Peptides against a protein of PDB entry 4ASU. Designs and how they scored, part 315

Target 1, 270 residues: chain A of PDB entry 4ASU
Amino acid sequence: ATLKDITRRLKSIKNIQKITKSMKMVAAAKYARAERELKPARVYGVGSLALYEKADIKTPEDKKKHLIIGVSSDRGLCGAIHSSVAKQMKSEAANLAAAGKEVKIIGVGDKIRSILHRTHSDQFLVTFKEVGRRPPTFGDASVIALELLNSGYEFDEGSIIFNRFRSVISYKTEEKPIFSLDTISSAESMSIYDDIDADVLRNYQEYSLANIIYYSLKESTTSEQSARMTAMDNASKNASEMIDKLTLTFNRTRQAVITKELIEIISGAA
Target 2, 83 residues: chain B of PDB entry 4ASU
Amino acid sequence: FTFASPTQVFFNSANVRQVDVPTQTGAFGILAAHVPTLQVLRPGLVVVHAEDGTTSKYFVSSGSVTVNADSSVQLLAEEAVTL

## One batch from the design tools (peptide; made by RFdiffusion4, then SolubleMPNN)

Design b2_p29_1_s4 (from b2_p29_1, 17 letters changed)
Fold by OpenDDE base, seed 1:
Structure b2_p29_1_s4 (fold): chain B 270 residues (1-270), chain C 83 residues (1-83), chain A 29 residues (1-29)
Amino acid sequence: as target 1 above (270 residues)
Amino acid sequence: as target 2 above (83 residues)
Amino acid sequence: SAAAAAAAQLAAQLEAVREALRRVAERAE
């Protein structure tokens, strides 16, 4: 490599390092906000899931329609955030298919579609785009829930798959159940609940769906920002190491050139 | 007893004496050992009666309330404010 | 080697950043 080539590469990497450092700071700010907003959202979301855990709602074996909702975003540069969700979705879809179930997919965030479009395009009902630029709101979740309920797909049960935030350095891809109104209303375990009006139950189910979607979005967002911060930090460190290595190479090469020139001068060959 | 909105937690697994909630079917009080039920909230007043006799009031917009067989209660409001 | 793996990882990360930046630039046009 010539001195010129090394210099060009050094300049390029230094510029990238500046960019990754800046992106890290932006991600850090977004992470801090997301984590703060996740605290109440988690209590809210976990509270919403309490019924399903306590009632132990089961779907009859003869019911075959299953919905998978994958939750991520439109934005990249966040490590394995999207691929983790997609991997879990693929696994779940395969398992359900093997069990003779009909599977449909909803993607929250364009990255899910980007990963799964080739292999699972026929199973997609809808993909929600414009996710991740702004923090998710309950309104956003409600819109998604409403769209799902009005899609015309009469699922029996479903799964929502998202990354649960654990710490700044850790997330876990999780799956939570969603149930149709019919499944809830027909569940034997629901018999203990006193005099539930059909309209009440319908409305309750709508809230439940919106609640879990909101919860998943908040978990996903926090996980994503944390992962992005980490990814950008790693990129910056790696760039730094490369800069150091190239700088050493540059210095060695320069010395070699100088030495060669000196020898030529002394020998009279030049 | 858990009472939360998407953005704020008011009670988290707390023990309370009674919670009065506004529902679409009417306002009712949730006491200890209340029978399991599901209800949807209407806009109105929530009153929480603590074990020590303290009463706190909240305004809620909409949402749900769940009373489970194990006496756990989840009051989840879309919007809620302390009064 | 660990060094080779690190270099490969860096290359992948840097390429991803470059691509993302290119996309942003294209949107701004």
Scores: peptide ipSAE 0.021, ipTM 0.799, DockQ to the pose 0.011
Fold by OpenDDE base, seed 4:
Parts: structure tokens; C-alpha cells; sequence
Structure b2_p29_1_s4 (fold): chain B 270 residues (1-270), chain C 83 residues (1-83), chain A 29 residues (1-29)
């Protein structure tokens, strides 16, 4: 490689490093906010899931329709955030299919569609785009919930798959159940609850769905920003190492050129 | 007893004496060993009676309330403010 | 070589970053 080529590469990598450092800082800021907002969201979301856990709602085997909601975002450069969700979605879909269930998929965030479009295109109901640019709000979750409920797909049970935030360096892809109104209303375990008006139960279920989606979005966002921060940090470090290597190469090449020139001068070949 | 909105937690697994909630079917008080029930909130006043005798008032919008068999209660409001 | 693999990985990461930045720039317009 010529000195010029090495210099060009050095400049390019240095610029990339600046970008990755900047992105790291942005991700860090977004992470800090997301983590703060996750605290109440987790209490809220876990509270909403409490019924399902305590009631131990089971879907009858004759119920065949299952919905998988994968939660991620539109934005890349966040390590395995999207692939982890997609992997679990694939696994769940395969397991459900093997069990004779009909599976439909909703992607929250375009990355889910991007990963699964070739293999699972026929199973997709809808993909929600423009996710991840701004922090998710309860309004966003409500919109998703409403669209799901109005999709015309009468699922019996569902799985919402998202990355749960553990720490700045750790997340775990998890699955939480969602149930249709019919499944909830017909569940034997619900018999302990007082006679609930059908309209009340419907409204309750709508809130529950929105709540769970909101929770999943908050967990996902926090995990994503943390992962992006880490990814950008790693990229910056890798760039630094490459800069060092190229700098050494540059210096060696330069010395060789100088030596050659000196030899030419000394030998009179110039 | 858990009382939260999407953005704020008021109570997290707390022990309280009584919670008065506004529901679509009417306001009711949740005490210890209340029968399991599911309700939807209407806009209105939530009153939390703590074990120490203190009373806290909140205005809530829509939401849900769950009373479980284990006496756990989840009050989840879309919006809530302290009064 | 491990170095080549590392370089390739970095290159891919850098390209992804460039693409992401491009998209951000386009959206900011």
C-alpha cells in the first residue's frame, strides 16, 4: 500500500471513530433516560402481568390461533438486540407450528421484518415502523394495541417477545403471554374472580394489552440503548486499534521509502 | 398494593388499610381479604388509607384495578396525580 | 487470519455506522 493509501485509510477510520464516539454519547444519554423511565414502567407492566401469573390462565388445546409479537426497533448498531428477538420468535413459531397451532406475527420495529421477511413473510400481519427514534409512550403502545385488536386476527393466545433489561451490560430476551378476551373469560382459573361484566372485562383486556406492550417497549428501548452504547464503545476501541496498526504500517512504509530514496541518492541513481 | 401510572409509581407492594377506587360500576373500597375482582377505572378520586392512619388522595383517569386471591392489588391508571 | 476477520468485522461495523448516519442525515433534512 502506498503512503497515500494508508493515509486515506487512517483518515477514514479516524472519522469513523469520531462518529462512533459521538453515537456512544448519544446512546448513553438515551440509555440514562430510558433507564429512568423504565423504573415506573416496569412496576406498571409487571403489575399488569400479575393477573396472568396469579390466575395461571391456560389456553385450551383446541384453540389454535397464536399471535407472536416481536418487539424491537427500526434502528441498528445495537449488537444482538434484534437477532435475539428474532431468534426467539423463530423458535416459538416453530414450536407452535409443531404443536399444530396457527401462528401469526406482528413486528414492532422494522428490524423484525427485515430479519424474518424471507422465511416468515406469510405469517406477518403487520409491522410497526418508526420505532426507536423517540422514547416510546403509552400512546404509542395504545396505538399498537388498538391496531392489533382491530387487525381481524382472532388469536386465542399470544406471546410478546422482547429484551428485558438487566443491567447496562446485560439483557435477556423474554416472552410474556397475551390472551384474548375469550380465553380470559373462559379460563377456569378466572372463576375465583367475582362476576365481571363482559364490557368491563373487554375494557380491562384492552388496557392490559396496552400495558404489556408499553412495558415491553420500555424494556426493549432500555436494552437497545445500552447495547448500542456498548457496541459503539467497542467500535471506537476497534477503530483505535486499527489506527494504531495503520500508523505503525505507515511509519514502516515511510521509513522504507526514505531508505529507498536515500539509497538512490547515494547510489547516484537519482 | 401497587398503584402506578406508566410514568409514576405511588405504591409498590405496600401494605395499606384500604383503597377507595372509582370504577365504572361505582366506587368501592378495597380492604384486606377483599374478594378477587377486576374493575375498570373511571375518572375520579382514589383514596389510599395507610396503616398509620394517613390518607392520600389521587385523581386518576382511566385504567384498571385488580384484586387477586392472595390479597394483592394492582391499581394501574393511565394518568394519576397526587392531590 | 484472526486479523483479517477482525478487520472484516470492523469494516462491517463501520459500514453499518455509515449507513446509519446517512439515514439520520436524510431524516434530519
Amino acid sequence: as target 1 above (270 residues)
Amino acid sequence: as target 2 above (83 residues)
Amino acid sequence: SAAAAAAAQLAAQLEAVREALRRVAERAE
Scores: peptide ipSAE 0.023, ipTM 0.811, DockQ to the pose 0.012
Fold by OpenDDE base, seed 5:
Structure b2_p29_1_s4 (fold): chain B 270 residues (1-270), chain C 83 residues (1-83), chain A 29 residues (1-29)
Amino acid sequence: as target 1 above (270 residues)
Amino acid sequence: as target 2 above (83 residues)
Amino acid sequence: SAAAAAAAQLAAQLEAVREALRRVAERAE
């Protein structure tokens, strides 16, 4: 390799390192915000799930329609964030299919569709795009919930799959249940609740769905930003190591060229 | 008793004496061992009566309230402010 | 978005650089 080639590569890697470092800083800022906003969101979201946990709502085995909601984003360069969700979605879809269930998929964020398009395209109902540029709001979650409820797909039970934030270095892909209004209304375990007006229950379910989606988005966002920060840090370190290696190669090559030139001068060979 | 909005937590698994909530079917007080119920919030006043006799007032926009058989209560408002 | 395009371009560039470095390493052997 010529000295010029090495120099060009060094310049390229240095530029990449600058970009990855910048992206790390941006991700760090977004992570800090996301973590702060996750604290109340988690209490809120866990609170919304309390009914389903305590009521132990069961879907009859004869009901076959299952909805899988995968929560991610549109943005890459965040390690295994998207692939983890997709992997869990695939596993769940396969298990449900083996059990004779009909499975439909909703993707929150374009990356889910990108990963699953080839294998599961026919199962997709809708993909929500433009996720991850701004922190998710309750309004965003409400829009998703409303669109889901108005999609015309009459699911019996669903699963929302997202990355739960554990720490700056750890997340876990988790699944939470989603129930249709009909499933909730018909659940035997709901008999302990006083006669609830149908309209009240419908509205309650709409809030519940929006709440769960909001919670999942907040967990996902925090996990994603943390993972991106780590990924960009790793990329920056890798770039640094490569720069060091190329610099050594450059120096060795330069020395060899100089030595050769000196020998030519001394030998009188031009 | 848990009372939260998407952006703020007011109570987290706290013990309270009574919570007055505005619902679409009317305002009601949640006491200890209240029967399980689900309600939707209307815009209005939430009053939390603590065990020590302290009363706190909040305005909520909308949301849900759940009273479970185990006496746990989840008050989840879309928006809430301390009054 | 310009940022997504930039990231994709960056990823492609990083891969290209890795591949180029691999080729250089292979030739230096």
Scores: peptide ipSAE 0.024, ipTM 0.816, DockQ to the pose 0.009; fails the geometry check
Fold by OpenDDE base, seed 2:
Structure b2_p29_1_s4 (fold): chain B 270 residues (1-270), chain C 83 residues (1-83), chain A 29 residues (1-29)
Amino acid sequence: as target 1 above (270 residues)
Amino acid sequence: as target 2 above (83 residues)
Amino acid sequence: SAAAAAAAQLAAQLEAVREALRRVAERAE
């Protein structure tokens, strides 16, 4: 490699390092906010799931329609955030198909579609785009919930798959159940809840769906920003190491060139 | 008893004496060992009676309330403010 | 080699950054 080539490469890597450092800082700021906002969202979301856990809602085996909601974002450069969700979606879809279930997919965030489009295009109902630019709001979750409920797909049960935040260096892809109104209303375990008005139950389920979507978005956002921060930090470190290596190579090459020139001068061979 | 909005937690697995909630079917009080029920909130006043006798008042917009068989209660409001 | 893998990973990351920047540039146009 010529000194010129090494210099060009050094300049390129230094520029990349500046970009990755900048992105790290942005991700760090967004992470800090997301983590703060996740605290109440987690209590709220976990609270919304309490019924399903306590009532042990079961879907009859004869019910065949299953909805998978994958929660991620549109934005890349965040490690395995998107692929982890997609992987679990694929696994769940395969398991359900093997069990004779009909599976439909909703993607929250364009990256889910990007990963699954080739293999699961026929199963996609809708993909929600423009996710991840701004912190998710309950309004956003409500819009998603309403669109799902109005999609015309009469699912019996569903799964929402998202990355749960553990720490700045750790997330876990998790699945939470979603149940249709019919499934909840027909569940034997719900018999202990006396005289629930059908309209009340419908409204309740609408809130529940919005709640869990909101929760999943908050978990996903926090996980994503943390992962992005880590990824950008790693990229910056790797760039730094490469800069050091190339700098050494540059110096060695320069010395060799100088030495060669000196030898040529001294030997009278030039 | 858990009472939260998407942005704020008021009670998290707390023991309370009574919670009065405004529901679409009417306001009712949730006491210890209340029968399991599901309700949807209407805009109105939530009153939490603590075991120590203190009373806290909140205004809620919409949401849900769940009373489970194990006497756990989840009050989830879209918006809530302390009054 | 671990170094080659690291370089490949960095290259992939750099490509992703370039692609992301390209997308941002395309949206800005």
Scores: peptide ipSAE 0.016, ipTM 0.806, DockQ to the pose 0.012

Design b2_p29_2_s1 (from b2_p29_2, 22 letters changed)
Fold by OpenDDE base, seed 1:
Structure b2_p29_2_s1 (fold): chain B 270 residues (1-270), chain C 83 residues (1-83), chain A 29 residues (1-29)
Amino acid sequence: as target 1 above (270 residues)
Amino acid sequence: as target 2 above (83 residues)
Amino acid sequence: AAVAAARAALEAASRAGRAAALAELAALA
């Protein structure tokens, strides 16, 4: 490579490094906010799941309709955040299909659809776009819950799949159950609860659905921002290493040119 | 006893004497060892009676309350404010 | 003597070339 080629490449990589450093700082700020907002959201969401954990609600095996909600966002450059959710969705869908279940999918965020559209397009009920530009609100979760309830798809049970935040360096793709009103009302384990009015139970279930969706969105957002920060840090480090390598190459090439010129001068003077 | 909104936690696995909640069917007091139940909240006053005799008041917009067989209680409000 | 002078000149040029290359890189940053 000529000195000019090396210089051009150095300039390009330095520009990439500046961009990735800037993106890291933006992701760090969003992560700090997301982590703060996740604390109450986790208590709230875990509280909503407590009934299902304590009541040990079981879906009869003869029930065939299963809903999968995959939670991510529209935005890339966050490592394996989207692919991890999509991978688990695929695995779950395949397992359910093998068990003779009918599977429908809801995608929260365009990236899920982008990954699964070619293989699972017929299973998609709806995809929610414009996810991840702003922190998710309870209103956003309520809209998703309402759309699900109004979809006309009468599922028996479902799964919400999302990345649970562990730390700045760790997330885990997890699944939480979603149950239909009919499944909850018919569950033997619910018999210990005092006479629950049918309208009360419906309202409770609808609210619980919104709560679980909200919780999943908050976990997903925090995980995503953390992963993006890490990805941008890694990209910046890789750019730095490449700059160092190219700098060494430039120095060696320049020395070789000087050496050649000196040899020519000495040989011509002899 | 857990009491939270999407944005704020008021109680997290706390021990309380009594919680008065505004439900759609009426206000009722949740005592220790209350029978398992599910209710939805109407807009109104929540009163938490702590074991030390302190009383805290909150306004809630909507939500749910769950009393489990293990005497755990989850009070979840869409919006809640300390009064 | 000429070979030693040529080696010294090459070493000096190599050092100067490294300094110049570093300066050019610093100007590109």
Scores: peptide ipSAE 0.005, ipTM 0.797, DockQ to the pose 0.004
Fold by OpenDDE base, seed 3:
Structure b2_p29_2_s1 (fold): chain B 270 residues (1-270), chain C 83 residues (1-83), chain A 29 residues (1-29)
Amino acid sequence: as target 1 above (270 residues)
Amino acid sequence: as target 2 above (83 residues)
Amino acid sequence: AAVAAARAALEAASRAGRAAALAELAALA
């Protein structure tokens, strides 16, 4: 490579490093906010799931309609955040299909659709776009819940798949159950709950769905920002190492060029 | 007893004597070992009676309340403020 | 467009609910 080629490559990598450092700082700021907002959201969301854990709601085996909600975002450059959710969705869909269940999919964030489009396009009901530009609000979760309930798809049971935040360096893809109003109203384990009016139960389930979606969005967002921060840090370090290597190569090449020019001058071949 | 909104936690697995909640069917008091029930909240006053006799008041917009067989209670409000 | 309208309507309803709740709080305070 000529000195000019090395210099051009150095300039390009230095510019990439500036971009990755800037993206790291933006991700760090978003992570710090997301982590603070996750604390109450986790208590709220786990509180909403407590009924389903305690009531041990069982879906009859004759019920065949299953809904999978995958939660991620529209934005890349966050490591395995989207692929981990998509992998779990594929595994769950395959297991349910093998059990003779009908499977439909909802994607929260465009990246889920992008990954699953070729293999599962016929199973998608809807994809929610414009996820991840701003921190998710309860209003956003309520809109998603309402659109799902109004979709006309009468599922019996479902699962919501998302990345649960563990730490700045760790997340885990998890699944939580979703039940239809009909499944809950017919569950024998619900008989212990006294004086449940049908309208009350419907409204309760609407809130429950919105609560679970909100919780999943907050876990997903925190996991995504932490993963993006790590990915951009790694990219910045890799760029730094490459800059150092190219700088050494530049210095060696410059010395070789000078030596060659001196030899040509001394030999009279110039 | 857990009482939270999407943005704030007021109680997290706390022991309380009684919680008065505004529901669509009417206001009722949740005592220790209340029968399992599900209700939805209407806008109104929540009153939490602690075991030490302390009373705390909150205004809630909407949401849900769950009383489970294990006597755990989840009060989940869309919006809530301390009074 | 429909999602944006629904979001705006929900935000407006939430704001109206907050205004009503604040008015009720002001009447209780």
Scores: peptide ipSAE 0.020, ipTM 0.835, DockQ to the pose 0.024
Fold by OpenDDE base, seed 2:
Structure b2_p29_2_s1 (fold): chain B 270 residues (1-270), chain C 83 residues (1-83), chain A 29 residues (1-29)
Amino acid sequence: as target 1 above (270 residues)
Amino acid sequence: as target 2 above (83 residues)
Amino acid sequence: AAVAAARAALEAASRAGRAAALAELAALA
């Protein structure tokens, strides 16, 4: 490589490093906000799931329609955030198919579709775009919930798959159940709630769905921003190492050029 | 007893004496060992009676309340404010 | 302030070819 080539590459990598550092700071700020907003969202979301855990709602085996909701975002540069969700979605879809279930998929965030489109295009009902630019709100979750409920797809049960935030350095892809109104109303374990009006149960389920989606979005967002911060930190370090390596190469090449020029001068060949 | 909105937690696994909630079917008082039930909130007043005798009032929007067989209660409001 | 600075830096970088920068970033992440 010529000195010019090395210099050009150095300049490029230095610029990349500046960008990655800036992106790290943006991700850090968004992470700090997301983590604060996740605290109440967990209590709220876990509270919404409490019924399903306590009632041990079982879907009859004859029920074949299963919905998978994958939660991520539209935005890249966040490590394995999207691929982790997609991997679990694929695994779940395969397991359900092996069990003779019909599987449909909803993607929250465009990245899910980008990963799964080639292999699961026929299973996609809808993909929600414009996810991840702003922190998710309960309104956003409600819109997704309403769209699902109005989709006309009569699922029996479902799975919402998202990255649960553990720490700044760790997330775990998890699955939470979603049940249709019919599945809940017919569940034997719900017999202790037999006095519940059908309209009440319907409305309750609408809130439950919105609540779970909201929770998943908050977990996903926090995980994503943390992962992005880490990814940008790693990119910045890798850029730094490359800068150091190229700087050494530049210096060595410069010395070689100087030596060659000196030899040419001394030899009278110039 | 858990009482939360998407943005704020008011009670988290707390022991309370009674919670009065505004449901679509009417005002409902949740006592200790209340039978399992599911209700949907209407906009209105929530009153939490703590075991220490403290009474707290909240205005809530829509949401849900769950009373489980284990006497755990989840009150989940879309919006809630302390009064 | 940090967010504003980061946005300004990103906007400046965006002018230099967002797609290329993102591709390079992806290769380093």
Scores: peptide ipSAE 0.000, ipTM 0.801, DockQ to the pose 0.009
Fold by OpenDDE base, seed 4:
Structure b2_p29_2_s1 (fold): chain B 270 residues (1-270), chain C 83 residues (1-83), chain A 29 residues (1-29)
Amino acid sequence: as target 1 above (270 residues)
Amino acid sequence: as target 2 above (83 residues)
Amino acid sequence: AAVAAARAALEAASRAGRAAALAELAALA
């Protein structure tokens, strides 16, 4: 490589490092906010899931329509955040198909569609775009819930797949159940609850769905920002190491060029 | 007893004496041995009676309340404010 | 457009509920 080539490469990597450092700081700020907002959201979301855990709602085997909601975002450069969700979605879809269930998919965030489109395009109902630019709100979750309920796909049971935040260095892809109104209303385990008005139960289920989606979005966002922060830190470190290596190469090459020029001058060959 | 909104937690697995909730079917008091039920909140006043005799009042916009067989209660409001 | 409309409707409903509740609270106070 010529000195010019090395210099150009150094300049390029230095610019990348500046970008990755900046992105790290932005991700760190978003992470700090997301983590603060996740605390109440987790209590809220776990509270909404408590019914399903306590009632042990089971979907009858004759009920074959299953909905998978994958939760991620539109934004890349966050490590395995999207691929982990997509992997779990694929696994779940395959298992359900093997069990003779019909599977439909909703993607929250364009990255899910980008990963699964080629293999699962026929199973996609809808993909929500413009996810991840701003912190998710309950309004956003409600919109997703409403669109799901209005999709015309009458699922019996569903799975919401998202990355649960554990720590700044750890997330876990998890699945939580979602149930249709019909499945909840027909569940034997619900018999312990007093006579619930059908309209009340419908409204309750609408809130439950919105609550769970909101929770999943908050977990996903926190996990994503943390993973992005880590990814950008790693990229910045890798860039630094490459800069150091190229700088050494530049210095050695420069010395060799100078030495060659000096020899040419001394030998009269120049 | 858990009482939360998407953005704020008021009670998290707390022991309370009674919670009065405004539901679409009517306001009711939740006691320690209340039967399992599911209800939807109407906009209105939530009153939490603590074991120490203190009462806290909250306004809720909408949401749900769940009373489970284990006497756990989840009050989940879309919006809630302390009064 | 539909998503924006749904969001606006939900926000409006939430605001309306809040306004109604605030009015009810003001009447109870």
Scores: peptide ipSAE 0.019, ipTM 0.833, DockQ to the pose 0.026; fails the geometry check

